Peptides against a protein of PDB entry 3J47. Designs and how they scored, part 29

Target 1, 121 residues: chain A of PDB entry 3J47
Amino acid sequence: IRLTNQLKSLKGLQSKLKDVVEYLDKVINKELPINHTILGKLQDVFNLLPNLGTPDDDEIDVENHDRINISNNLQKALTVKTNDELMVIYISNLVRSIIAFDDLIENKIQNKKIQEQRVKD

## One batch from the design tools (peptide; aimed at target 1 L7)

Design b2_p24_3_s1 (made by RFdiffusion4, then SolubleMPNN; its pose is not in this set)
Fold by OpenDDE base, seed 1:
Structure b2_p24_3_s1 (fold): chain B 121 residues (1-121), chain A 24 residues (1-24)
Amino acid sequence: as target 1 above (121 residues)
Amino acid sequence: SLTNQVEKLQQEIEELQKLLEELE
């Protein structure tokens, strides 16, 4: 029951993450307007994540003064980073769930072995 | 890819669920 609920929660998280990715892809592809409120919240989530060691290609060559292109490139870069970070959060939760399942399985196997030994004695 | 790793982990979870069901 408890682990099943954790799996349901993880599946729910996966679905939500997928929806976020799909939204961001539509924004990147200019199918939807940029919602700065949503973007700001996603940035907040990003800031809560440890730096995933993606190379600081933050050499934004600031030389080209076209503010619109810089804003678009920065928004794209932030969106890509956000997508990767959301995936890492999901992976971390999956790993935690797997560990919890492994521990539960091991405990059940041990209990079963003990019961089988008691019946043979 | 990161997506492939996620899919692999999901498969592992499903296998673990089957093992748990067999032990119940």
Scores: peptide ipSAE 0.034, ipTM 0.632, DockQ to the pose 0.140
OpenDDE base, seeds 2, 3, 4, 5: peptide ipSAE 0.020, 0.025, 0.020, 0.029; ipTM 0.562, 0.586, 0.555, 0.619

Design b2_p24_4_s1 (made by RFdiffusion4, then SolubleMPNN; its pose is not in this set)
Fold by OpenDDE base, seed 4:
Structure b2_p24_4_s1 (fold): chain B 121 residues (1-121), chain A 24 residues (1-24)
Amino acid sequence: as target 1 above (121 residues)
Amino acid sequence: DEEKKILELLNQIKEIQKEIQELL
């Protein structure tokens, strides 16, 4: 039961992260206006994350690579060594933040669709 | 500047998605 609920929460998190990616892709493609409130809150979520290695750091400065390796080793050490209680608290806070984002993103997408419909009518 | 920041956030989210997928 507890493990099944953790897996369900993690699958829910994965789904919500997909929605955030789809939102950011639309912002990059200029399909949606930049929302500084959404971006600021996304940054707050990432600042609460143990430093994630960027997947593209194969090209940017040896000094950042060592800090990112240390951060990825720390994150990997946090994921490997503190594996049950701190991770659950952390994922729970991350999930709460991402749910609050999903509601904000959905509200903004809906508001834009309503405006685009009103301009076509 | 803002576009670069959005791209960085996108890459960070993709890495989290990968880590979550490895944990599932």
Scores: peptide ipSAE 0.102, ipTM 0.687, DockQ to the pose 0.075
OpenDDE base, seeds 1, 2, 3, 5: peptide ipSAE 0.081, 0.064, 0.098, 0.078; ipTM 0.663, 0.637, 0.678, 0.647

Design b2_p24_4_s2 (made by RFdiffusion4, then SolubleMPNN; its pose is not in this set)
Fold by OpenDDE base, seed 2:
Structure b2_p24_4_s2 (fold): chain B 121 residues (1-121), chain A 24 residues (1-24)
Amino acid sequence: as target 1 above (121 residues)
Amino acid sequence: EKEEEIKKLLNEIKKIEEEIKKLL
């Protein structure tokens, strides 16, 4: 039961991340205008990633450190060596932030489709 | 600048998706 619910939540997260990728691809392709509120919320989601830097790596350049540490901290947070409760709290907060963001993406994609139909009629 | 930041964010999200996919 608990593991099945965790897998269901993780599948939900994967689906919402796919919607975020599809949005960003449309923005890169100039299909959608850049929205700074959307980008700011994505940055907030990434800043909520646990900085699980070991307390012994306080001496490597801040700009390369964030990209390598986000990938390694997410991989460490997704790999079974983090206290399972902290991982669940973290994933739950990430999911909540991504859901609140996905609703904003979906609304923008729908509004654009409606405008494109009105220009063809 | 902003377009390059979006490309960076996209690449990070794609890494998250692939790591989640390995766990499922």
Scores: peptide ipSAE 0.062, ipTM 0.619, DockQ to the pose 0.078
OpenDDE base, seeds 1, 3, 4, 5: peptide ipSAE 0.055, 0.060, 0.056, 0.058; ipTM 0.611, 0.620, 0.619, 0.601

Design b2_p24_4_s3 (made by RFdiffusion4, then SolubleMPNN; its pose is not in this set)
Fold by OpenDDE base, seed 4:
Structure b2_p24_4_s3 (fold): chain B 121 residues (1-121), chain A 24 residues (1-24)
Amino acid sequence: as target 1 above (121 residues)
Amino acid sequence: SLEEELKKLENEIKKIEEEIKKLL
């Protein structure tokens, strides 16, 4: 039961991340303006992420020594199968951040749709 | 498995990183 609920939560999280990608595509295509609140929440999400072995992760880590220590601990929690407690804490915090971010994205998209509909009427 | 779902999560995060690179 607990493991199944964790898997369900991760699947939900994956769906929310797809929404984030869609939002970013709309911003890139200038369909939506950049929103600093959304960017702030995106930063909160990335601050919780371990280093994914990308060059961009190395640049973010170099600027903040405190983030390196947190990232290393979280990365260790993801790589060590026996450290379930730290993994649960990490996932819980990440889920909270992504949910909050997704809510902002949805609100922004809905507000734009409402505005576009008002212009057509 | 949990490991498989975590890997999927990482893949989506990598997509976000690539999108951010396009914005910069």
Scores: peptide ipSAE 0.034, ipTM 0.560, DockQ to the pose 0.068
OpenDDE base, seeds 1, 2, 3, 5: peptide ipSAE 0.023, 0.027, 0.021, 0.030; ipTM 0.486, 0.488, 0.488, 0.550

Design b2_p24_4_s4 (made by RFdiffusion4, then SolubleMPNN; its pose is not in this set)
Fold by OpenDDE base, seed 1:
Structure b2_p24_4_s4 (fold): chain B 121 residues (1-121), chain A 24 residues (1-24)
Amino acid sequence: as target 1 above (121 residues)
Amino acid sequence: DIEKLLQKLLNEIKEIEEEIKKLL
């Protein structure tokens, strides 16, 4: 029961991270305008993640070493060494931040679709 | 540059997504 709920929560997190990726790709491709409220919520998500390196290391050629450290630390945090309670609290807070972010993304995508429909009619 | 920052954030999220996918 507990493991199934953790897997369900993790699948929900994965789905919402995909929506975040799709939003950021649209912003990068200039398909959507930059939304500072959405970016602020994304920053709140990163501040909850242990060992996502501070955004300020723009000068170290560590594209491979930081990804390996984030991957290994995330894997260690999710699988092997956190008290199951700390992991559930952490994931629950992360999921709440990502839900609030996803609701903002969905609202912006829907509003754009409605505007594009109104211009075609 | 905001575009460079967005690309960095996107890459970090994609890594997290792939790691979560390996755990599922």
Scores: peptide ipSAE 0.064, ipTM 0.621, DockQ to the pose 0.078
OpenDDE base, seeds 2, 3, 4, 5: peptide ipSAE 0.045, 0.057, 0.056, 0.062; ipTM 0.612, 0.618, 0.620, 0.625

Design b2_p24_5_s1 (made by RFdiffusion4, then SolubleMPNN; failed a check: too like the target's own chain; its pose is not in this set)
Amino acid sequence: RLTNLLKELKGILEQLKKVLELVD

Design b2_p24_5_s2 (made by RFdiffusion4, then SolubleMPNN; failed a check: too like the target's own chain; its pose is not in this set)
Amino acid sequence: ELTNQLKSLKDILDKLKEVLEKVK

Design b2_p24_5_s3 (made by RFdiffusion4, then SolubleMPNN; failed a check: too like the target's own chain; its pose is not in this set)
Amino acid sequence: RLTNLLKQLKGILQKLKDVLEKVD

Design b2_p24_6 (made by RFdiffusion4)
Pose (drawn by RFdiffusion4):
Structure b2_p24_6 (pose): chain A 91 residues (1-28, 36-48, 72-121), chain P 24 residues (1-24)
Amino acid sequence: IRLTNQLKSLKGLQSKLKDVVEYLDKVIHTILGKLQDVFNLNNLQKALTVKTNDELMVIYISNLVRSIIAFDDLIENKIQNKKIQEQRVKD
Amino acid sequence: LEKSKKFYEKLLEEVTKSYESLEK
C-alpha cells in the first residue's frame, strides 16, 4: 500500500513535468513558483539524515524487542500443541 | 525559456526512469 501511494506521488510529478515542458514550448505562473518552493524544500536531507540515522537505530531496536516477545509466545504455543498431542496419544 | 525547457526535459527523463524502476 505504501508503495502504491509513493508511485501515485511520483506519477503526479512526471505528468507535471511533461505539462511544464509543453507549457514552456508554447510560451516560446503560480505553479512555477510552487515548484520552486518544493525544490528548495534528498540533498538537504543529507545533513538531516545524520539525525534520522540515530532515530532509525532506535526503531530497529524496538522492532528487535517485539520480535523477541513474539518468539516467547510462539514457544508457549508450541508447548501447548505438544501437550495436546500427548493427550491424544494417551487416549 | 529554452534553458528552462531543457532543464525540465532532463528532469523528466530522470523522473520517468525512477517511476519505471519503482513499478518493477

Design b2_p24_6_s4 (made by RFdiffusion4, then SolubleMPNN; from b2_p24_6, 13 letters changed)
Fold by OpenDDE base, seed 1:
Structure b2_p24_6_s4 (fold): chain B 121 residues (1-121), chain A 24 residues (1-24)
Amino acid sequence: as target 1 above (121 residues)
Amino acid sequence: LEELRKLFEELLKKVEEEVEKLEK
């Protein structure tokens, strides 16, 4: 039950992140006008993201070899994975605060498609 | 803009990797 709800929330986030990337591509390609309010909110998202650890966090504690560390590294890896999952849930809630901009993005995309179709007819 | 796109693409990739791990 909890895992299924986490997976569903994560799939929802994945879809929204794809929509954000597609929007940014259209803005970069000058297919949509720059909306500084949307871009500011997308930047605020990243400022609220803890650094999803690059694998380069290998510089904290190269000094204590003993067999307790394999269980602690597996617990740390499971805790890091759980923290990454919890962070992804936190981002999903943050993306929900940006859903009000998804309607604005989609309305702008649709309005542009309608205008482009009317220019071809 | 391009830097912001790259950051979202990286985040999307990490989310896709976590989805794939949870589907197994």
Scores: peptide ipSAE 0.152, ipTM 0.756, DockQ to the pose 0.515
OpenDDE base, seeds 2, 3, 4, 5: peptide ipSAE 0.126, 0.134, 0.139, 0.133; ipTM 0.747, 0.746, 0.750, 0.738

Design b2_p24_7_s1 (made by RFdiffusion4, then SolubleMPNN; its pose is not in this set)
Fold by OpenDDE base, seed 3:
Structure b2_p24_7_s1 (fold): chain B 121 residues (1-121), chain A 24 residues (1-24)
Amino acid sequence: as target 1 above (121 residues)
Amino acid sequence: SKLEKEKEEEEEIKKLAEEILKKL
């Protein structure tokens, strides 16, 4: 039961992250306009992620010392100390941030598909 | 421009999301 629920939750998170990638691809390709509410939530997600060692990470605005501390703590939890409790806390916060805009992303994707179908008919 | 900075940030977030998806 517990393992099945954890697997179900992880699969749900994976699906939501795919929706995020699909949305971002459409925005990058100029198929959808930028939504500042979604961007704000994505920024919250980014601030909770560990620095994944891309060389371009050095230019992210130094102004939020609190964000750097959260990212460093998550990186230590995931890569160095394997602290499962801290890892679960940070993943839970990440999941909450993703859930907060998932419905908006899905609605935008669906609305675009409906408009494209109406133009073909 | 402000819009260019927002696009760059979206691309960075996309890369991070893809990396998370590879770990899931």
Scores: peptide ipSAE 0.033, ipTM 0.430, DockQ to the pose 0.097
OpenDDE base, seeds 1, 2, 4, 5: peptide ipSAE 0.025, 0.014, 0.015, 0.016; ipTM 0.344, 0.294, 0.406, 0.346

Design b2_p24_7_s2 (made by RFdiffusion4, then SolubleMPNN; its pose is not in this set)
Fold by OpenDDE base, seed 4:
Structure b2_p24_7_s2 (fold): chain B 121 residues (1-121), chain A 24 residues (1-24)
Amino acid sequence: as target 1 above (121 residues)
Amino acid sequence: SKKEKEEKEEKEIEELAQKILELL
């Protein structure tokens, strides 16, 4: 039972990974626009993946070394490319948040002044 | 070239960053 459930979960994961690959291929081929939300989620997935390229995995066979290097290069490439795009989005959202916060402060100040005037009248 | 694509993307990001700076 446990093994069957693990196998089913693994097959489900494999299917989802295939769908992600197919999506990425379509994005690379310019068939679909880049979706930053999907890229962000992919980054989260990669950040949650154990860093397979840490040299502390003494037990990884030489054949896996090339796969690990490819994975690390892919993670690095994705991190660099996505960091630049996400940085712009992050800065834009940060600026919007600061403006909204400033407006909130000004509104609170104005409301306080109105209340103080009402108490004097 | 891969490098040429990266340079183009970097230039697009720089242009967008400049537009954001102009809005500040």
Scores: peptide ipSAE 0.028, ipTM 0.354, DockQ to the pose 0.017
OpenDDE base, seeds 1, 2, 3, 5: peptide ipSAE 0.027, 0.025, 0.024, 0.022; ipTM 0.373, 0.318, 0.333, 0.530

Design b2_p24_7_s3 (made by RFdiffusion4, then SolubleMPNN; its pose is not in this set)
Fold by OpenDDE base, seed 2:
Structure b2_p24_7_s3 (fold): chain B 121 residues (1-121), chain A 24 residues (1-24)
Amino acid sequence: as target 1 above (121 residues)
Amino acid sequence: EKKEKEKKIEEEILKLAEEIKKLE
């Protein structure tokens, strides 16, 4: 029951991350204008991501180095509010960070499915 | 702490998806 509800929540989150990627792809393709409200909410989500990706000081895995670089590049792109080309670079780095977060969610989904199978056996 | 941060991100992504859905 608790694991199934957490798996359902994570799948719902994964679906919503896909909708965000599809929106950002439409913006990159100039099919939709940049919505500053959506961009601001994306910024708020990404300002929370580095705080999830800080392991308490004991896991220097190679995967954390790429996440730290993505976060720093994203923050640097966020400080440059005034060039349309830098906004495209920002959106592209934002998409990459969302994909990296989706992969983390998928890994958690798979791990929870394996745990739910082990509890049924 | 980590679970509360995960929940806050889930809530913000939920609000973001609701805002995207208003543009469609």
Scores: peptide ipSAE 0.140, ipTM 0.735, DockQ to the pose 0.052
OpenDDE base, seeds 1, 3, 4, 5: peptide ipSAE 0.112, 0.098, 0.080, 0.095; ipTM 0.698, 0.711, 0.686, 0.700

Design b2_p24_7_s4 (made by RFdiffusion4, then SolubleMPNN; its pose is not in this set)
Fold by OpenDDE base, seed 2:
Structure b2_p24_7_s4 (fold): chain B 121 residues (1-121), chain A 24 residues (1-24)
Amino acid sequence: as target 1 above (121 residues)
Amino acid sequence: SLEEKKKKEEQEILKLAQEILKLL
């Protein structure tokens, strides 16, 4: 029973991976428009994977050299995209902070003027 | 141009998709 359920789950995962491959092939062949939401979710999934691009130097089987290079390229591509997204978030937060600071200054100036007017009356 | 930046971003995404496909 447990083994059968594991096999069924693995077959389900294999089917999903096949669907992802077919989708990516269609996107690469320009048969489907690029869906940024789907690609973003795929990036999130791959970011949850253990770092495939840092082979411990000790187990470089010669047959894995191509996989290591591909993994390093993928990690680099993911890092670049992550950096761009983080930069946009950072700039957005910086702008929001500046606006909030400006509003705070204006409010303080107005409050000071109101207090000065109350002392003159 | 803004359009060139969008095209460049699209190319980077396409490159990422190709690298993912090579791993699968």
Scores: peptide ipSAE 0.043, ipTM 0.461, DockQ to the pose 0.023
OpenDDE base, seeds 1, 3, 4, 5: peptide ipSAE 0.055, 0.030, 0.035, 0.033; ipTM 0.508, 0.488, 0.516, 0.528; seeds 1, 4 fail the geometry check

Design b2_p24_8_s1 (made by RFdiffusion4, then SolubleMPNN; its pose is not in this set)
Fold by OpenDDE base, seed 3:
Structure b2_p24_8_s1 (fold): chain B 121 residues (1-121), chain A 24 residues (1-24)
Amino acid sequence: as target 1 above (121 residues)
Amino acid sequence: EEELKKLEEKIKKEAEKLKEELAK
């Protein structure tokens, strides 16, 4: 019972992965419009996968070279894109922090001027 | 005040460096 359920679950996962590949092929061939929500969920899945880019040196099957190269190129492209997106978020947070500190400095300077006026009156 | 200004200058320099890396 347990082994049969694990095999059914694994076959179900394999079917879903095949459907994802077929969807990506249709998008690449321009048969379907690009859905950014699906691409975002695929990116989340790839970010949760253990690094599929280092096969330990013991089974480079010659028929898998094209699939391994496509997987490594896709993983590299997703890693670069994720790094660029994180960089934009980082710069945006830095700029917000600079503006917030400038506003705090200006408010402190204004409060000091108001106190100096109240001591002269 | 001077510590906040030094922090702002550090953040600004780091943002400029990242902008230069994005432009390569």
Scores: peptide ipSAE 0.027, ipTM 0.538, DockQ to the pose 0.020
OpenDDE base, seeds 1, 2, 4, 5: peptide ipSAE 0.020, 0.023, 0.022, 0.022; ipTM 0.513, 0.503, 0.470, 0.543

## One batch from the design tools (peptide; aimed at target 1 L10 L17 F46)

Design b2_p25_1_s1 (made by RFdiffusion4, then SolubleMPNN; its pose is not in this set)
Fold by OpenDDE base, seed 5:
Order: structure tokens, then C-alpha cells, then sequence
Structure b2_p25_1_s1 (fold): chain B 121 residues (1-121), chain A 25 residues (1-25)
């Protein structure tokens, strides 16, 4: 039961991350305008993941000791194979942030597809 | 640049999640 729920939650997260990549590709290709609300929420996710692979340089202001500790704990939970419980807790916080904009991403992609169809008819 | 870095980071998160999904199966 617990493992099945974890796998279900993980598959849900994989789907949402795919939608995020598809959105970012459309923004890179200049197919969609930059949405500052989506980018701001993604920045909040990345601020929880300092070492997942930004190449060098951003002095994240030393004043948020609690955010740095949470972020380091998340990174440690993702890298340490033996701490699946902490990983699930920290991923759950990221999932909450991702859920808060996934519907906005999907709606933006769909609305564009509908507009492109209406211009071809 | 920023949006591309964000994409690469999300792709790494997807990889880590896939590796964990295979470890649990």
C-alpha cells in the first residue's frame, strides 16, 4: 500500500515535469511568450535545489539560513539512496509548488493550440 | 539562457525520479 502510493505520486510528478519541459521548449522556440508567474514558481523550485546543476555563480543571499538548510537537506535526500522517507517529504514540497502552476501551463499550451487551429481554418 | 538552464534542471529531476522509480520496482 505505502509503496504503491509513492509510485503513483512519482508518476504524477513525472507527468507534471514533462508538461514543464514542453512549456519551456515552447518558450525557447518563441512559440509562447514568457510567463513570469510560471518562471517565478519554477525559481522557487530551483531555490530548493541549489546543486542539481547550475554551472557556477549565484551568490544566494546568506540571510535565509533556514531556506539553505531545507535546500541542503533536499539535495542530501535526493543523493542519499538510503533516505527514501526524507526524499519523499522534500519531493512532496516540490510537487505542491509544481501543482500550483501545472494547470496554468496546460491551459496556456491548449489555448495556443486552439488559436493556431482557428487561424488555419 | 535562464529558460534553457531551467529546462536542463527539470530534465535532471526527471532522470533522478526515473532512477528512483526503477529502484522501487
Amino acid sequence: as target 1 above (121 residues)
Amino acid sequence: DLVELMKKLIEKMQQLIQEKEQEIK
Scores: peptide ipSAE 0.116, ipTM 0.710, DockQ to the pose 0.281
OpenDDE base, seeds 1, 2, 3, 4: peptide ipSAE 0.107, 0.115, 0.111, 0.115; ipTM 0.683, 0.698, 0.711, 0.710

Design b2_p25_1_s3 (made by RFdiffusion4, then SolubleMPNN; its pose is not in this set)
Fold by OpenDDE base, seed 1:
Structure b2_p25_1_s3 (fold): chain B 121 residues (1-121), chain A 25 residues (1-25)
Amino acid sequence: as target 1 above (121 residues)
Amino acid sequence: DLIKEMQEIIEKLKKLIQEKEKEIA
């Protein structure tokens, strides 16, 4: 039961992260305009990533180390079997944050696909 | 630049999730 629920939560998160990547690709390629609301919600998601670390890293080390530390702390949280509860809580919060803007992402992607089809016809 | 950085983090997160899914299956 627990592992099945973890796997379902992971699959749900993976699907929504795919939609986010597809949106970001279209923004990078200038196919869609920058949406500050979507980017702000992604920043809120990223601000939750450091909270997967143990509360005892007293290193407020400013400006360029955070991306590697976030990736390492997330990797550590995903690999360390003892942190499975914190990981599930975190993934659940991350999925909720992503769902809050996913409809906006899908609507923007779909509207663009419809416009691209109409230009080919 | 920031958007590319965000995309790289999301791709890393997707990879880690996929690795965990393979460990559970």
Scores: peptide ipSAE 0.105, ipTM 0.681, DockQ to the pose 0.278
OpenDDE base, seeds 2, 3, 4, 5: peptide ipSAE 0.094, 0.026, 0.071, 0.070; ipTM 0.668, 0.457, 0.638, 0.603

Design b2_p25_2 (made by RFdiffusion4)
Pose (drawn by RFdiffusion4):
Structure b2_p25_2 (pose): chain A 91 residues (1-28, 36-48, 72-121), chain P 25 residues (1-25)
Amino acid sequence: IRLTNQLKSLKGLQSKLKDVVEYLDKVIHTILGKLQDVFNLNNLQKALTVKTNDELMVIYISNLVRSIIAFDDLIENKIQNKKIQEQRVKD
Amino acid sequence: EEVIEFTKEIIEKLKELIETTEKLL
């Protein structure tokens, strides 16, 4: 789902670029200003990425902890299944 | 003339943005 959404966003840019190229050819405004703003707003993320890297580490650790908890419950489920099997054999 | 030059710059920047976004996907 996230991928589909990202694609939609990129699609708008692609179409928007084509439109802009055609517009320029015909010319040979508010949208242009808006685009410029967006451009000013990955390059900048470069410095900002430094911080993001730290935060990504934290969210990786959290995911690991969750995986451990899930494994624990999984072991209990497996034990219960074994006990059920033993009871069936006895029967 | 200024509008044409500015628009060309916008196109270039927009192409970079699109190429970067495609690469990330």

Design b2_p25_2_s1 (made by RFdiffusion4, then SolubleMPNN; from b2_p25_2, 17 letters changed)
Fold by OpenDDE base, seed 2:
Structure b2_p25_2_s1 (fold): chain B 121 residues (1-121), chain A 25 residues (1-25)
Amino acid sequence: as target 1 above (121 residues)
Amino acid sequence: SSLVELMQQVIEQLQKLVEEKQKEL
């Protein structure tokens, strides 16, 4: 029961994160304008992230520096530095924060799809 | 655009972490 609920929660989070990525992709591709409300809510989510500690000097691999560093720091911060219980609490809070604006993201994406379909018809 | 791209990268990393945790459960 507990594990099933955790999996359901994680699946929900995964779905919402996918929506966020899709939205940001549309913004990057100039298909949607940036929405300052959504941007502000995303910033709130990022502020809930544990401190991405200063990369220890040793893992400066020069080429893929930014992605590797963010990935490693985030992974270390979320999985290594926190016990499983604290991680679950963190994820739950993150889910709550994303739920607060996920409907707005979905609406923006859907409205764009409707407009595109109308232009094709 | 650079900020939005960075945000997208962070979200994608979170997706990977969530997927990894799902596999562990």
Scores: peptide ipSAE 0.236, ipTM 0.817, DockQ to the pose 0.303
OpenDDE base, seeds 1, 3, 4, 5: peptide ipSAE 0.153, 0.195, 0.130, 0.220; ipTM 0.751, 0.788, 0.733, 0.813

Design b2_p25_2_s2 (made by RFdiffusion4, then SolubleMPNN; from b2_p25_2, 13 letters changed)
Fold by OpenDDE base, seed 1:
Structure b2_p25_2_s2 (fold): chain B 121 residues (1-121), chain A 25 residues (1-25)
Amino acid sequence: as target 1 above (121 residues)
Amino acid sequence: DELIKKMQEVIKKLQELVEQLEKQL
């Protein structure tokens, strides 16, 4: 029961993250206009995410020591089976932030798919 | 433009972490 609910929640998160990537691809390709509300909510998500270290950005200002500790703890919790509770808390906060704008993303993606179908007919 | 690409990269890394979790469960 607990594991099945965790898997269901994780699959839900994976689907929503896919929708975010698809939206950002369409914005990058200039197929959709930039939605500042969606971008603002993504920034809120990134402020809640520990810095998922790029090994190649030599510009992490020393002032983020607490964010680095949270990053290392999340990455360590993902690699070491020993801290599922902290990971569930971080994922839950992330999921709450993503749910708040997912309906906006899905509506924008669907409306574009409908327009692209109407141009092919 | 560059900010949106960096945002997308972070979301892709997060997708990979979520997929790794799904494989461990």
Scores: peptide ipSAE 0.224, ipTM 0.810, DockQ to the pose 0.335
OpenDDE base, seeds 2, 3, 4, 5: peptide ipSAE 0.127, 0.133, 0.197, 0.144; ipTM 0.743, 0.741, 0.789, 0.761

Design b2_p25_2_s3 (made by RFdiffusion4, then SolubleMPNN; from b2_p25_2, 17 letters changed)
Fold by OpenDDE base, seed 4:
Structure b2_p25_2_s3 (fold): chain B 121 residues (1-121), chain A 25 residues (1-25)
Amino acid sequence: as target 1 above (121 residues)
Amino acid sequence: SSLITEMQDVISKLQQLVSDLEKQL
C-alpha cells in the first residue's frame, strides 16, 4: 500500500511537472502571456530546492561513495539515508507548492488549446 | 526570457530526479 501510494504520487508529480514545462514553453514562444502569480509560485518552488545541482548529482554522489573508501558502511548508509530523506522532504514541499497552482496552469494551457482549435476549424 | 529558460532547466532537472526516484521504488 505505501509503495503503491508513493508510485502514484510520483506519477502525479511527473504529470504536473510536464504541465509546467508546457506552460513555460508557451510563454517562451509568446503563445501565453507571463503570469506573475505562476512565476512567483515557481520561484518559491525553486527556493525550496537549493541543492538540485545536475540531474545525476545524487547518482554521482552515490557512485562516488561506492568508489571512495573513505566512509565505512555506516557512514555511507547514513549519508544515503539522509540524502533520501531530504529528497523526500523537498519533493513533498514541491508537490504541495505545485498542487496549489497546478489548476491555474492547466486552465491556461487548456484555454489556449481551445482557442487554437477554434482557429483551425 | 533568460529567467524562464533557467526555470525550464530547473524543471528538467526535477523531472529527471523524479524519474530516478521512480526507478528506485
Scores: peptide ipSAE 0.257, ipTM 0.826, DockQ to the pose 0.300
OpenDDE base, seeds 1, 2, 3, 5: peptide ipSAE 0.254, 0.163, 0.152, 0.151; ipTM 0.824, 0.772, 0.763, 0.762

Design b2_p25_2_s4 (made by RFdiffusion4, then SolubleMPNN; from b2_p25_2, 16 letters changed)
Fold by OpenDDE base, seed 5:
Structure b2_p25_2_s4 (fold): chain B 121 residues (1-121), chain A 25 residues (1-25)
Amino acid sequence: as target 1 above (121 residues)
Amino acid sequence: SELISLMQKVIENLQKLVEEKQKQL
């Protein structure tokens, strides 16, 4: 029962993360305009990631390197059993944040697909 | 644009993590 619920939750999260990637791809490719509400929610997600970066002096390059390092360290921390409690909290908050705006992403992607179909018909 | 690309990379890394955990269960 517990394991099945965990698998179901992970599958749900995987699907939502896929939707986010698809949305961002469309924005990068200029197929969709940037939605500031979605972008703001994504920023909230990133702000929930543990800052595991060393403070090196150059703020702008450091933020990018730190974000990659944070993602890698989150990856390591998720694979290593040791800091399970903090990781569970961060993941739970991350999941909640993603769930809260997933509907916005889906709606934007769907609306674009519908418009493209209507133009092709 | 660069910020969005970075955000996408972070999300892709999280996606890989979730996939790896799913394979371990």
Scores: peptide ipSAE 0.185, ipTM 0.771, DockQ to the pose 0.323
OpenDDE base, seeds 1, 2, 3, 4: peptide ipSAE 0.143, 0.139, 0.134, 0.142; ipTM 0.737, 0.721, 0.714, 0.732

Design b2_p25_3_s1 (made by RFdiffusion4, then SolubleMPNN; failed a check: too like the target's own chain; its pose is not in this set)
Amino acid sequence: SLLEQLKGLLSELKKLLEEYDKVLK

